# Designs tried in a protein design run: peptides against a protein of PDB entry 5IXI. Part 34

Target 1, 141 residues: chain A of PDB entry 5IXI
Amino acid sequence: TPLLDASSLEYLFAQGQYDLVKCLAPIRDPKTEQDGHDIENECLGMAVLAISHYAMMKKMQLPELPKDISYKRYIPETLNKSIRQRNLLTRMRINNVFKDFLKEFNNKTICDSSVSTHDLKVKYLATLETLTKHYGAEIFE

## One batch from the design tools (peptide; made by RFdiffusion4, then SolubleMPNN)

Design b2_p13_7_s1 (from b2_p13_7, 6 letters changed)
Fold by OpenDDE base, seed 1:
Structure b2_p13_7_s1 (fold): chain B 141 residues (1-141), chain A 13 residues (1-13)
Amino acid sequence: as target 1 above (141 residues)
Amino acid sequence: SAMEKFKEFFSSF
């Protein structure tokens, strides 16, 4: 459970998104190549959380989101730059993976209303603490 | 697979 009240949680969630994307909280160094892939997938997951939170706050369903919705603005800028340099097939695969993530999460979580915006913030911040190198607010009890 | 990792990542939901 978070040690922070709702206002503080909202603030840290917003700040955490900014810090992750702007690489102020840099992602951890991969231990192996597979760990690197896992880190990228966690970043895509973070994008799903951020977008889902946005959609829920706006009372929007997935089909109502912009057609060009993408992970690009919700992942570390360094990772985004890296992905842009990869070949077309790889980029297509990543796009499809993200779309599958978002659709799956929407179908099984958002549409069922089993997850609140509070839950998304907690999951985001908890993941941020393990995903990044030095981000350790210890805000959970 | 990526989907398996996704399910693991979001298993708490």
Scores: peptide ipSAE 0.216, ipTM 0.828, DockQ to the pose 0.739
Fold by OpenDDE base, seed 3:
Structure b2_p13_7_s1 (fold): chain B 141 residues (1-141), chain A 13 residues (1-13)
Amino acid sequence: as target 1 above (141 residues)
Amino acid sequence: SAMEKFKEFFSSF
């Protein structure tokens, strides 16, 4: 937002990532099974944003990232624990979905050089507000 | 625009 200076936005972005992963900003309760899947996909999207931001800050292209890059450190710990309890085929599917999301975002958005780290931080915080129960009201109201 | 690409990306989830 135009009212946040660069240092404030950087702080909020870092704190938001911490709050999401540590479940201090808990994700909203699913209303249906499909809603639960949508929430999980949104969390994978948040991981894509966080990883993309990291890569851009380090001036690394997506193919230069480790082959074993994963969503695990960038999603709520409760969700990560839930996923680890699922069967192998399900976990493989989720891994593939995440890889596809990351690739798609890189190919369709990041590679165009039209998205800045500033844009990623804003999108992350805005999504965090809608994904979690009560977070972000003071920021984007 | 960049924002349109973000929306497209998230809408595909």
Scores: peptide ipSAE 0.134, ipTM 0.788, DockQ to the pose 0.121
Fold by OpenDDE base, seed 2:
Structure b2_p13_7_s1 (fold): chain B 141 residues (1-141), chain A 13 residues (1-13)
Amino acid sequence: as target 1 above (141 residues)
Amino acid sequence: SAMEKFKEFFSSF
């Protein structure tokens, strides 16, 4: 596999976030109903990675983030639109799941410092390759 | 559960 310098990795990470949110790299089609739920949870996980990376770069902890922190700007626009059309109980459940994910992962990134910003970028791009239909094979050959 | 699948997803860390 090719070695990426810090600047190249930063660029690809930023571009990958843009492509996922704007649906330029569309998420894969679900094979089953359960697969659909797994895809949504992976998208929420991608939001956690993006927010955690931002927080680490700004040297902020979870309590220092805005109280209205949300996954909405960090998931595919198509999924965001779908969630908005669901009933209140479903939307509350999704929001609770996301907040639980973010809280759990905060311990690994900011509190324990066991995960670096480099690790987050690599995990994000690697997940994009499997989560989306035809995202760049040239990154991890 | 969703949390268990999340932990599996991020088990590489």
Scores: peptide ipSAE 0.217, ipTM 0.826, DockQ to the pose 0.713
Fold by OpenDDE base, seed 5:
Structure b2_p13_7_s1 (fold): chain B 141 residues (1-141), chain A 13 residues (1-13)
Amino acid sequence: as target 1 above (141 residues)
Amino acid sequence: SAMEKFKEFFSSF
């Protein structure tokens, strides 16, 4: 990937989050039902990255985050609306998956401090390139 | 499983 200066990376990371959530960079079309589930899991992963970055910038540990922290504001609005229309059991499963992701990743970002805010930005933008239909063509090879 | 795919997704870390 290209070497970006800190200011450029900060801008792109912020804009990328906005583009994903607002569906300005729409997620790729699923080719199968399983592909659709994979896309949803990637979106949950993106939410984990965004929340972890926020927590690190605010010097907050996972227990210090609001108990109602969720993926809802960090995934595409279209996907969020879709999930909200699913049955209770399905929504509970998705919430559990997300919380498991967040807990596991907390070990790397806070407990082990092996992941930096820089790493999170790069991973987020790199994932946007593959998760969305057209994003990032000018940024990554 | 979902967790297995998560670990693969974040394997670069």
Scores: peptide ipSAE 0.213, ipTM 0.827, DockQ to the pose 0.714

Design b2_p13_7_s2 (from b2_p13_7, 7 letters changed)
Fold by OpenDDE base, seed 3:
Structure b2_p13_7_s2 (fold): chain B 141 residues (1-141), chain A 13 residues (1-13)
Amino acid sequence: as target 1 above (141 residues)
Amino acid sequence: DAMEQFKKFFSSF
């Protein structure tokens, strides 16, 4: 990212998280049922990126995070509302999958590689561009 | 190749 200084990237990352969660940058419409499932999983992945960035900034490992850590505050509010309407077993499965995914990312990517907070911000913003309907037109065009 | 690891991560979800 030679075009963005560290301060600008930090600002865009913070604003991007807000825009995704508050649906100011709405996620794209699914083309198929499977596409909808993929979009949902990608949103959960965005939550993993956000949480991992937070943990790295605070110099915390996964076991040091709150025991009730969840994706709820890190995904689009529309998706969060949709998930809350699903039955208990489905919600439990989603929670377990997310926790396993977060653990795997922490162990296999964050801890085992040279991934930095800078890399997480870049990946987050790049994914935001493709995941949403038209985010970043004013920045990434 | 951190970006490849990220792609692998998202695709496996």
Scores: peptide ipSAE 0.110, ipTM 0.776, DockQ to the pose 0.122
Fold by OpenDDE base, seed 2:
Structure b2_p13_7_s2 (fold): chain B 141 residues (1-141), chain A 13 residues (1-13)
Amino acid sequence: as target 1 above (141 residues)
Amino acid sequence: DAMEQFKKFFSSF
């Protein structure tokens, strides 16, 4: 695993977010139905990491976060479109679980300070490598 | 442990 300086890590984290959302780094094909569910959960987790990092960088407290924060702009566009086509009960479940965990995770990251912005970036990029097809290949073009 | 929290977090959805 390469050792990155702070500036390089910040750049790769920002670029990785863009590539995931815009599907420039497409997510891997599911091997089974359960694998597909796991992939979606990982994408939602990536959204939590991205939002939590933003909140920490802006030194925001939980009550200061917009009430309508959602995963929609932080997950692959293809997945977002898929979720929008699902029935109301499914969408409600996803929204509720996401918001509940985002609240819990932000309390730990912001209040406890047990997780740093550095940790979030490293976890994001490491997950991106396994979640997507051929991530990082464009660096060698 | 931060890594333990991250592992649990992806499986919690």
Scores: peptide ipSAE 0.124, ipTM 0.783, DockQ to the pose 0.127
Fold by OpenDDE base, seed 4:
Structure b2_p13_7_s2 (fold): chain B 141 residues (1-141), chain A 13 residues (1-13)
Amino acid sequence: as target 1 above (141 residues)
Amino acid sequence: DAMEQFKKFFSSF
């Protein structure tokens, strides 16, 4: 893979978020039911990365994170629609798991500072490459 | 479970 300077990495990270959410870079087709669950969890993970990066860039502390913080605007719109079709208990479970992990992960990023914004961008783009159908093929190949 | 999958996903950190 080509070396990316800080500016290029920042641009690709921002563009990648937009492409994922707007489904301009559609997520890969699941091969099995379990694969579908894995894809959804990766998308939720991407939301955690994006939110954590946002919080760090805004210099937010954990208590400053909104109580109603949601994954909705940080995952593919198609997946968001799919989740909305599920029953209340399922949606509550997804929300609770997401919030719990976000809290735990933010301890590593905001509090412990063991994870940098650079790390988040790299992980995001690396995951985006495998999560989507052909995104970044011209860059990462 | 889902939490374990999340931890696995972010194990590189």
Scores: peptide ipSAE 0.187, ipTM 0.815, DockQ to the pose 0.662
Fold by OpenDDE base, seed 5:
Structure b2_p13_7_s2 (fold): chain B 141 residues (1-141), chain A 13 residues (1-13)
Amino acid sequence: as target 1 above (141 residues)
Amino acid sequence: DAMEQFKKFFSSF
């Protein structure tokens, strides 16, 4: 992994979010159904990272986060479409699990400051590298 | 489950 200055890291983080959501950096093909579920959960995790980073940058407290905060615009569009096609109970479950973890994670990022915005960007990009088919070959090789 | 996977995912923090 290359040593990146703050400006480069900020750029790559922003671009990486765009690439993941727009499927310009497509997620890897699942080997099994369970692998597919794991990939989906990692994508939801990426959404938590992105949202938490946003909240930290805006100095938002947990109560200030929208009650309807969602992963929808922070995950691959293909996955978002897939989730929207699932039944109501499934979607509710996904929403609840996501919301619960987002709340828990925000306690670490916003409340006790154990995680920095730098940490979030690094984790995001590192995960992006392994989650997608061929992202960042020119940077991370 | 998903929550456990999330915890594992963020265990590096």
Scores: peptide ipSAE 0.182, ipTM 0.815, DockQ to the pose 0.664

Design b2_p13_7_s3 (from b2_p13_7, 7 letters changed)
Fold by OpenDDE base, seed 3:
Structure b2_p13_7_s3 (fold): chain B 141 residues (1-141), chain A 13 residues (1-13)
Amino acid sequence: as target 1 above (141 residues)
Amino acid sequence: DDMAQFKKFFSSF
């Protein structure tokens, strides 16, 4: 994405987050039960990217984030609704998995490398193209 | 394994 200036990339990243959460760019249909599980994990990964970007912009460490920080506002609303309908033990597992992912990303990637907010935006937008059905179609028409 | 899957996701950085 070397052809995009900083302002354009910031705009696309903000719009992409909105489109994913509001399901304006719907996630692709799962082909199998395992594929559905993989898609959910990828959505949780997107939430990790979004939260990490927020934390870096605010210059906050992981323990300094609000106690109620969660994947809920950073994943597709349809997926969030689906998760809320699952039993308590399943929801607890998902919460724990997400916390582990966020911690792992912070410790093993952010702290151990030179990952920047620019890198997060590029990774986020690139993942949107493969995760969603037809992201960017209206732009490329 | 969920953690293994996420390690692959993060390794692209």
Scores: peptide ipSAE 0.191, ipTM 0.820, DockQ to the pose 0.824; fails the geometry check
Fold by OpenDDE base, seed 5:
Structure b2_p13_7_s3 (fold): chain B 141 residues (1-141), chain A 13 residues (1-13)
Amino acid sequence: as target 1 above (141 residues)
Amino acid sequence: DDMAQFKKFFSSF
């Protein structure tokens, strides 16, 4: 695989977020119901990465972020629409799980300085490669 | 559960 400099990585990370959300890099087709659930959770994980990166770049801690911060703008639009159509209890569960993990990730990983913005970008792009149907073959070949 | 799956997802950190 090619060695990416900081500028290239920054570009690819920004573009990758856009491609995932706008479904220009569509997520892979689930083979089972459980696979579909795993894909959804992976997308929520991608949202945690994106939000954490944003917070780190702005030098903001999680309590300083908007109280209603959500995964909604950081997951594929198709998935977001699907979640919005689910019942209240399901949506509450998803929101609670997401918030709990975002908090835990912030407290135990980000605040401990065990993860850098570089690490987040690499993890994001690497996950994007496997989560989507055909993204980034030329980058991670 | 979902939390366990998330922890596995971020195990590389």
Scores: peptide ipSAE 0.213, ipTM 0.832, DockQ to the pose 0.716
Fold by OpenDDE base, seed 1:
Structure b2_p13_7_s3 (fold): chain B 141 residues (1-141), chain A 13 residues (1-13)
Amino acid sequence: as target 1 above (141 residues)
Amino acid sequence: DDMAQFKKFFSSF
């Protein structure tokens, strides 16, 4: 694995977010329905990482973030469209679980200063490598 | 289920 300095890591993290959301780095094909569910949850996890990184960079706590904060702009657009087509109860469940975990992650991990922005970027890119079809092979070998 | 998966996802933190 090649050494990535701080500036390179910042660039790759920003580009990786864009590529994931815009589906330029498409998510991998699910092998089963359960695998598909796992992939969706990983995408929601990526949203938590992205939001948390944003909050940390802005030195903001979760209550200071917009009240309408959601995963919607931080997940693949194709997945967002899929979720919007699901029934109300399913969408409510997804929203509630996401908000609960975002709060928990913020309280237990971010507020405790146990995780740095560097850690979030590394986790994001590492997950992106496995979540997408072929992304990062040239970088993370 | 979902929460457990999220916890596993972030277990390294």
Scores: peptide ipSAE 0.206, ipTM 0.829, DockQ to the pose 0.666
Fold by OpenDDE base, seed 2:
Structure b2_p13_7_s3 (fold): chain B 141 residues (1-141), chain A 13 residues (1-13)
Amino acid sequence: as target 1 above (141 residues)
Amino acid sequence: DDMAQFKKFFSSF
């Protein structure tokens, strides 16, 4: 991914987001219950990357984003549906952990470091390669 | 610890 030109990287990043959310690039099958939990956290991490990238592109700080910003439209639709079926306490935990990490990532990584939109795209695509079943082949096509 | 897992996930940054 780092060897791709800027236009190709931009395209692949946009397409990768779509593929992940729409489950065109399905996430890997969990091998254990804990593995399933790890996969969910990686998906939430992908949402953080996508939202942070959006904020950077729009030159917005997190407090300036819509107050209802959440992981919901940035994770696989199947996972989103699964989470919505869980009990209130579980959903609250997920929401709180996500918001806390999003805030921390924005403040300490985006604002206080040299992380660029380019870096976010690379991390996103690299994660897609390992998180999904067969997406990596498309990146190197 | 989910937060610890997130930090590990983004340790490259």
Scores: peptide ipSAE 0.207, ipTM 0.828, DockQ to the pose 0.698

Design b2_p13_7_s4 (from b2_p13_7, 6 letters changed)
Fold by OpenDDE base, seed 2:
Structure b2_p13_7_s4 (fold): chain B 141 residues (1-141), chain A 13 residues (1-13)
Amino acid sequence: as target 1 above (141 residues)
Amino acid sequence: SDMERFKKFFSGF
């Protein structure tokens, strides 16, 4: 298990975001319909982590971000394209789920100041390892 | 529920 300094962790976090969105690290195949739904929710969770990290780095609170904040730039492009093809009610549901996730996590980060940008990066990379097919073998072995 | 799964997913925070 490697020891990562702050600069190395920052680099891996940035590269991991790029790899997830650009599908260079493709998400794993669902085993069931419910597993597919869970994978999509994990992707929305990854968007929450990325946005929260951005806000913390900019010394901003999430309510200070634009009201039209979206998960679209922070999830795999293939999933984003799939969602755009779904009916209006489904798209509205997904947007509401994301908004609820973001609100819940923001409440926790406001109430619990112990969460750091370091914690967010570690959680993001750890999730990336299990969410994608073959990511991080050289990093997490 | 979706929220229960989310809370479990981020239970470390």
Scores: peptide ipSAE 0.427, ipTM 0.910, DockQ to the pose 0.736
Fold by OpenDDE base, seed 4:
Structure b2_p13_7_s4 (fold): chain B 141 residues (1-141), chain A 13 residues (1-13)
Amino acid sequence: as target 1 above (141 residues)
Amino acid sequence: SDMERFKKFFSGF
């Protein structure tokens, strides 16, 4: 894999977020029902990474984030549409799972500062490689 | 659980 300087990493991170949300880099097809659930959880994790990075860049604490903070704008639009068609209880569960993820991960980023914005970008891009069908094949080979 | 999987997923930090 090529070595990326800070500016290149920042660019790829921004572009990667756009590609994931806009489905330009579509997520992989689930092989099983459980795999589908895992993929959705990975997407929620990606949302946690993106939001955490945003909060760190803005020097905001989690309580300072909007109370209605959501995964919706940070996951693939196709998945967002899929979730919206599910029943209320399912949507509430997903929202609670996301909020639990965000709360748990916040300790590592905002509270303890054990995770840097650099770490978040690297993890985000690395996850894109496995989460999507063929993203960054030319970059990660 | 979902949380356990999440922690494993991001354990590399």
Scores: peptide ipSAE 0.426, ipTM 0.908, DockQ to the pose 0.711
Fold by OpenDDE base, seed 3:
Structure b2_p13_7_s4 (fold): chain B 141 residues (1-141), chain A 13 residues (1-13)
Amino acid sequence: as target 1 above (141 residues)
Amino acid sequence: SDMERFKKFFSGF
């Protein structure tokens, strides 16, 4: 972005991750049941962004990450607690969806090196603005 | 589908 230098963007990205996970920036209320499902999928997408950013910063490929890599530490704690209360089959389905997202993003976006860590930070923060209640108004207005 | 919406979510890259 033209308004933020690299250090400011790095700070905001780190703080944004913390705010999302700790629910200091709570996710928006679902308008419908389907909207609730979409919100959960967006949270899984946020986890994909965070993990991909980490991998790129460490100069690691996704296959080099632990086999049991999970979304759990990268989504709102309230959502994580909700998912933990669901039955095993549902949790397995969510895990599979996340893994499919991660693989798809890696294969179609990361592997060709067309996406930078800068791009990931911008996408992450922009998504926070729409995913959460009134987050980022002071940053993106 | 979930994957279709995911692809849409990241279409800006």
Scores: peptide ipSAE 0.429, ipTM 0.910, DockQ to the pose 0.753
Fold by OpenDDE base, seed 5:
Structure b2_p13_7_s4 (fold): chain B 141 residues (1-141), chain A 13 residues (1-13)
Amino acid sequence: as target 1 above (141 residues)
Amino acid sequence: SDMERFKKFFSGF
């Protein structure tokens, strides 16, 4: 695990979010259909981390966020495009899964202040390293 | 389940 000061970590977290969404750090290829589903769920989890970090930085509670809060801006664009092509019921299901993830994370972790913004950044970057094909090799060496 | 996987994903917190 690299020793990063606050400024470096902030930079890497911001850049990592950009790289994931813009597919500059492409997600790994699934080995099976189930693996693909797991990857999608991890992407939804990454969205939860990013949104939670944003809310914490803005000192906002998740219920104060717009009701139409979505994962769309926080997942790889390729995955977002794929989801948009799926039928309405599937998209509704994915939305519900994401909302359940966000609610669960908020209730169990954020509300009791057991997780800091620092922890979220570290978890995000660590997950990014394993979720994507080649990201973070130079950073986490 | 999806939620079980999610909880496992964030078990480090």
Scores: peptide ipSAE 0.428, ipTM 0.911, DockQ to the pose 0.751

Design b2_p13_8_s1 (from b2_p13_8, 7 letters changed)
Fold by OpenDDE base, seed 5:
Structure b2_p13_8_s1 (fold): chain B 141 residues (1-141), chain A 13 residues (1-13)
Amino acid sequence: as target 1 above (141 residues)
Amino acid sequence: SLDDFLEKVKNRP
């Protein structure tokens, strides 16, 4: 991983979130159906990272976050539209899995302070590189 | 696993 100063990392993290959600950094095309599922899971993981970072910056625990907090504002808009087109059971599954993972991640990350906001930004940008077509390559080349 | 994920977060790629 390239060495970035704190200011550069903060900027890239913020810009990366914006680019991912707005599809300015489009996610890569899936190679298979399983790959598509993996990409979706990684996007949901990105939402967990972003939300956790927000919570840590605000010094908030998960119970203090709004009950309606969701992945919807933290994933690519194209993926959000795709999920909305799926049947009710599938959408319920996605919502439940995300909420469970967010809770578990929060318990092992924010509560015990084992992971810093710096670590989350690094992981976010590294994952962004693997998920997007060319955006990550431009950042690290 | 989540533990593997946490380790990847902690360790810089």
Scores: peptide ipSAE 0.027, ipTM 0.671, DockQ to the pose 0.104; fails the geometry check
Fold by OpenDDE base, seed 3:
Structure b2_p13_8_s1 (fold): chain B 141 residues (1-141), chain A 13 residues (1-13)
Amino acid sequence: as target 1 above (141 residues)
Amino acid sequence: SLDDFLEKVKNRP
């Protein structure tokens, strides 16, 4: 990972979030059906990182976040549309698993203070590199 | 697992 100063890392993290959600940095094509599921899970993981980072920056605990917190605004718009087309039971499962994971993740990050906002930004950008077709190369080459 | 994920967060490239 390239050595970046704090201001540069903050900028790249913000831009990376925008590019992922707006599909300016499109996610890679799945190699198999299982790979497609893995990509989806990684995108949901990106949402957890982004939300947790936001909470930490605002000095907020998870219960202080909006009740309607969701992955919808933190994943690629194309994936969000795909999920919305799935049946009710599937959407409910995704929502519940996401909320549970977010809660557990925040217990280990915000509450325990074992992970810094710096760590989250680096992890986010590193994952973005693996998820996207070419955007990651722009950051890490 | 969650622990594995957290470890990956700490051990950045």
Scores: peptide ipSAE 0.027, ipTM 0.668, DockQ to the pose 0.107
Fold by OpenDDE base, seed 2:
Structure b2_p13_8_s1 (fold): chain B 141 residues (1-141), chain A 13 residues (1-13)
Amino acid sequence: as target 1 above (141 residues)
Amino acid sequence: SLDDFLEKVKNRP
């Protein structure tokens, strides 16, 4: 990953979140059905990174996070629409796995403080590069 | 799986 100063990294992280959610940086086309599932999992991972970063910046602990927190505002709008069209059991599974993942991850970021906000931003941008069609190349050139 | 999610997020590229 490129070396960025704090202000530049903060800007790119914020802009990257916006571009991913608004599909200004569209995710790559899946090569197979399994690749499609992998892309969705990466997007859900991006949501965990974004939420955890937010919580750390607000100096919040796990019990202080809203109980109804969701990935819906932190993933591409196209993916959110796709998930909403799936059957109830599938949506319930996604919600449960996400909540469990968020809880476990936040034990390391918010509670244990073993991961910094800097680490989260770097991981987010690096993943964004692999997920998007062309946007990532522009950031790291 | 949950483990797959954790690995993808934890591993630095």
Scores: peptide ipSAE 0.031, ipTM 0.681, DockQ to the pose 0.133
Fold by OpenDDE base, seed 4:
Structure b2_p13_8_s1 (fold): chain B 141 residues (1-141), chain A 13 residues (1-13)
Amino acid sequence: as target 1 above (141 residues)
Amino acid sequence: SLDDFLEKVKNRP
């Protein structure tokens, strides 16, 4: 990947989040059902990265995070709609797993300082490239 | 695992 200065990286990270959520950079079409699940998991992972980055930038401790924080604002709107169509038990499972993972991840990123905001941006953009149809390629060509 | 995920995050492509 090309070398990006701090300002460019910050810009691309912010714009990438917006484009992913608003489906301006649509996610790739799944090749199989399993691929669809993988794409969904990657999107949820992207949400964890984005939220954790936000928390780190705001210097928020885990108890300071909103109790109702969710993936809904950090994943593609199309995927959010898809998840809402699933049964209640499935949605509760997704919510619980996400919250637990977010908590554990934030313990490692914020409390243990194992991951920097820079690492999160790089991972986010790299994943965005593999996840979207063409947008990522345009950024890193 | 979480540790594996953290390692992936640290890994730059």
Scores: peptide ipSAE 0.027, ipTM 0.671, DockQ to the pose 0.111

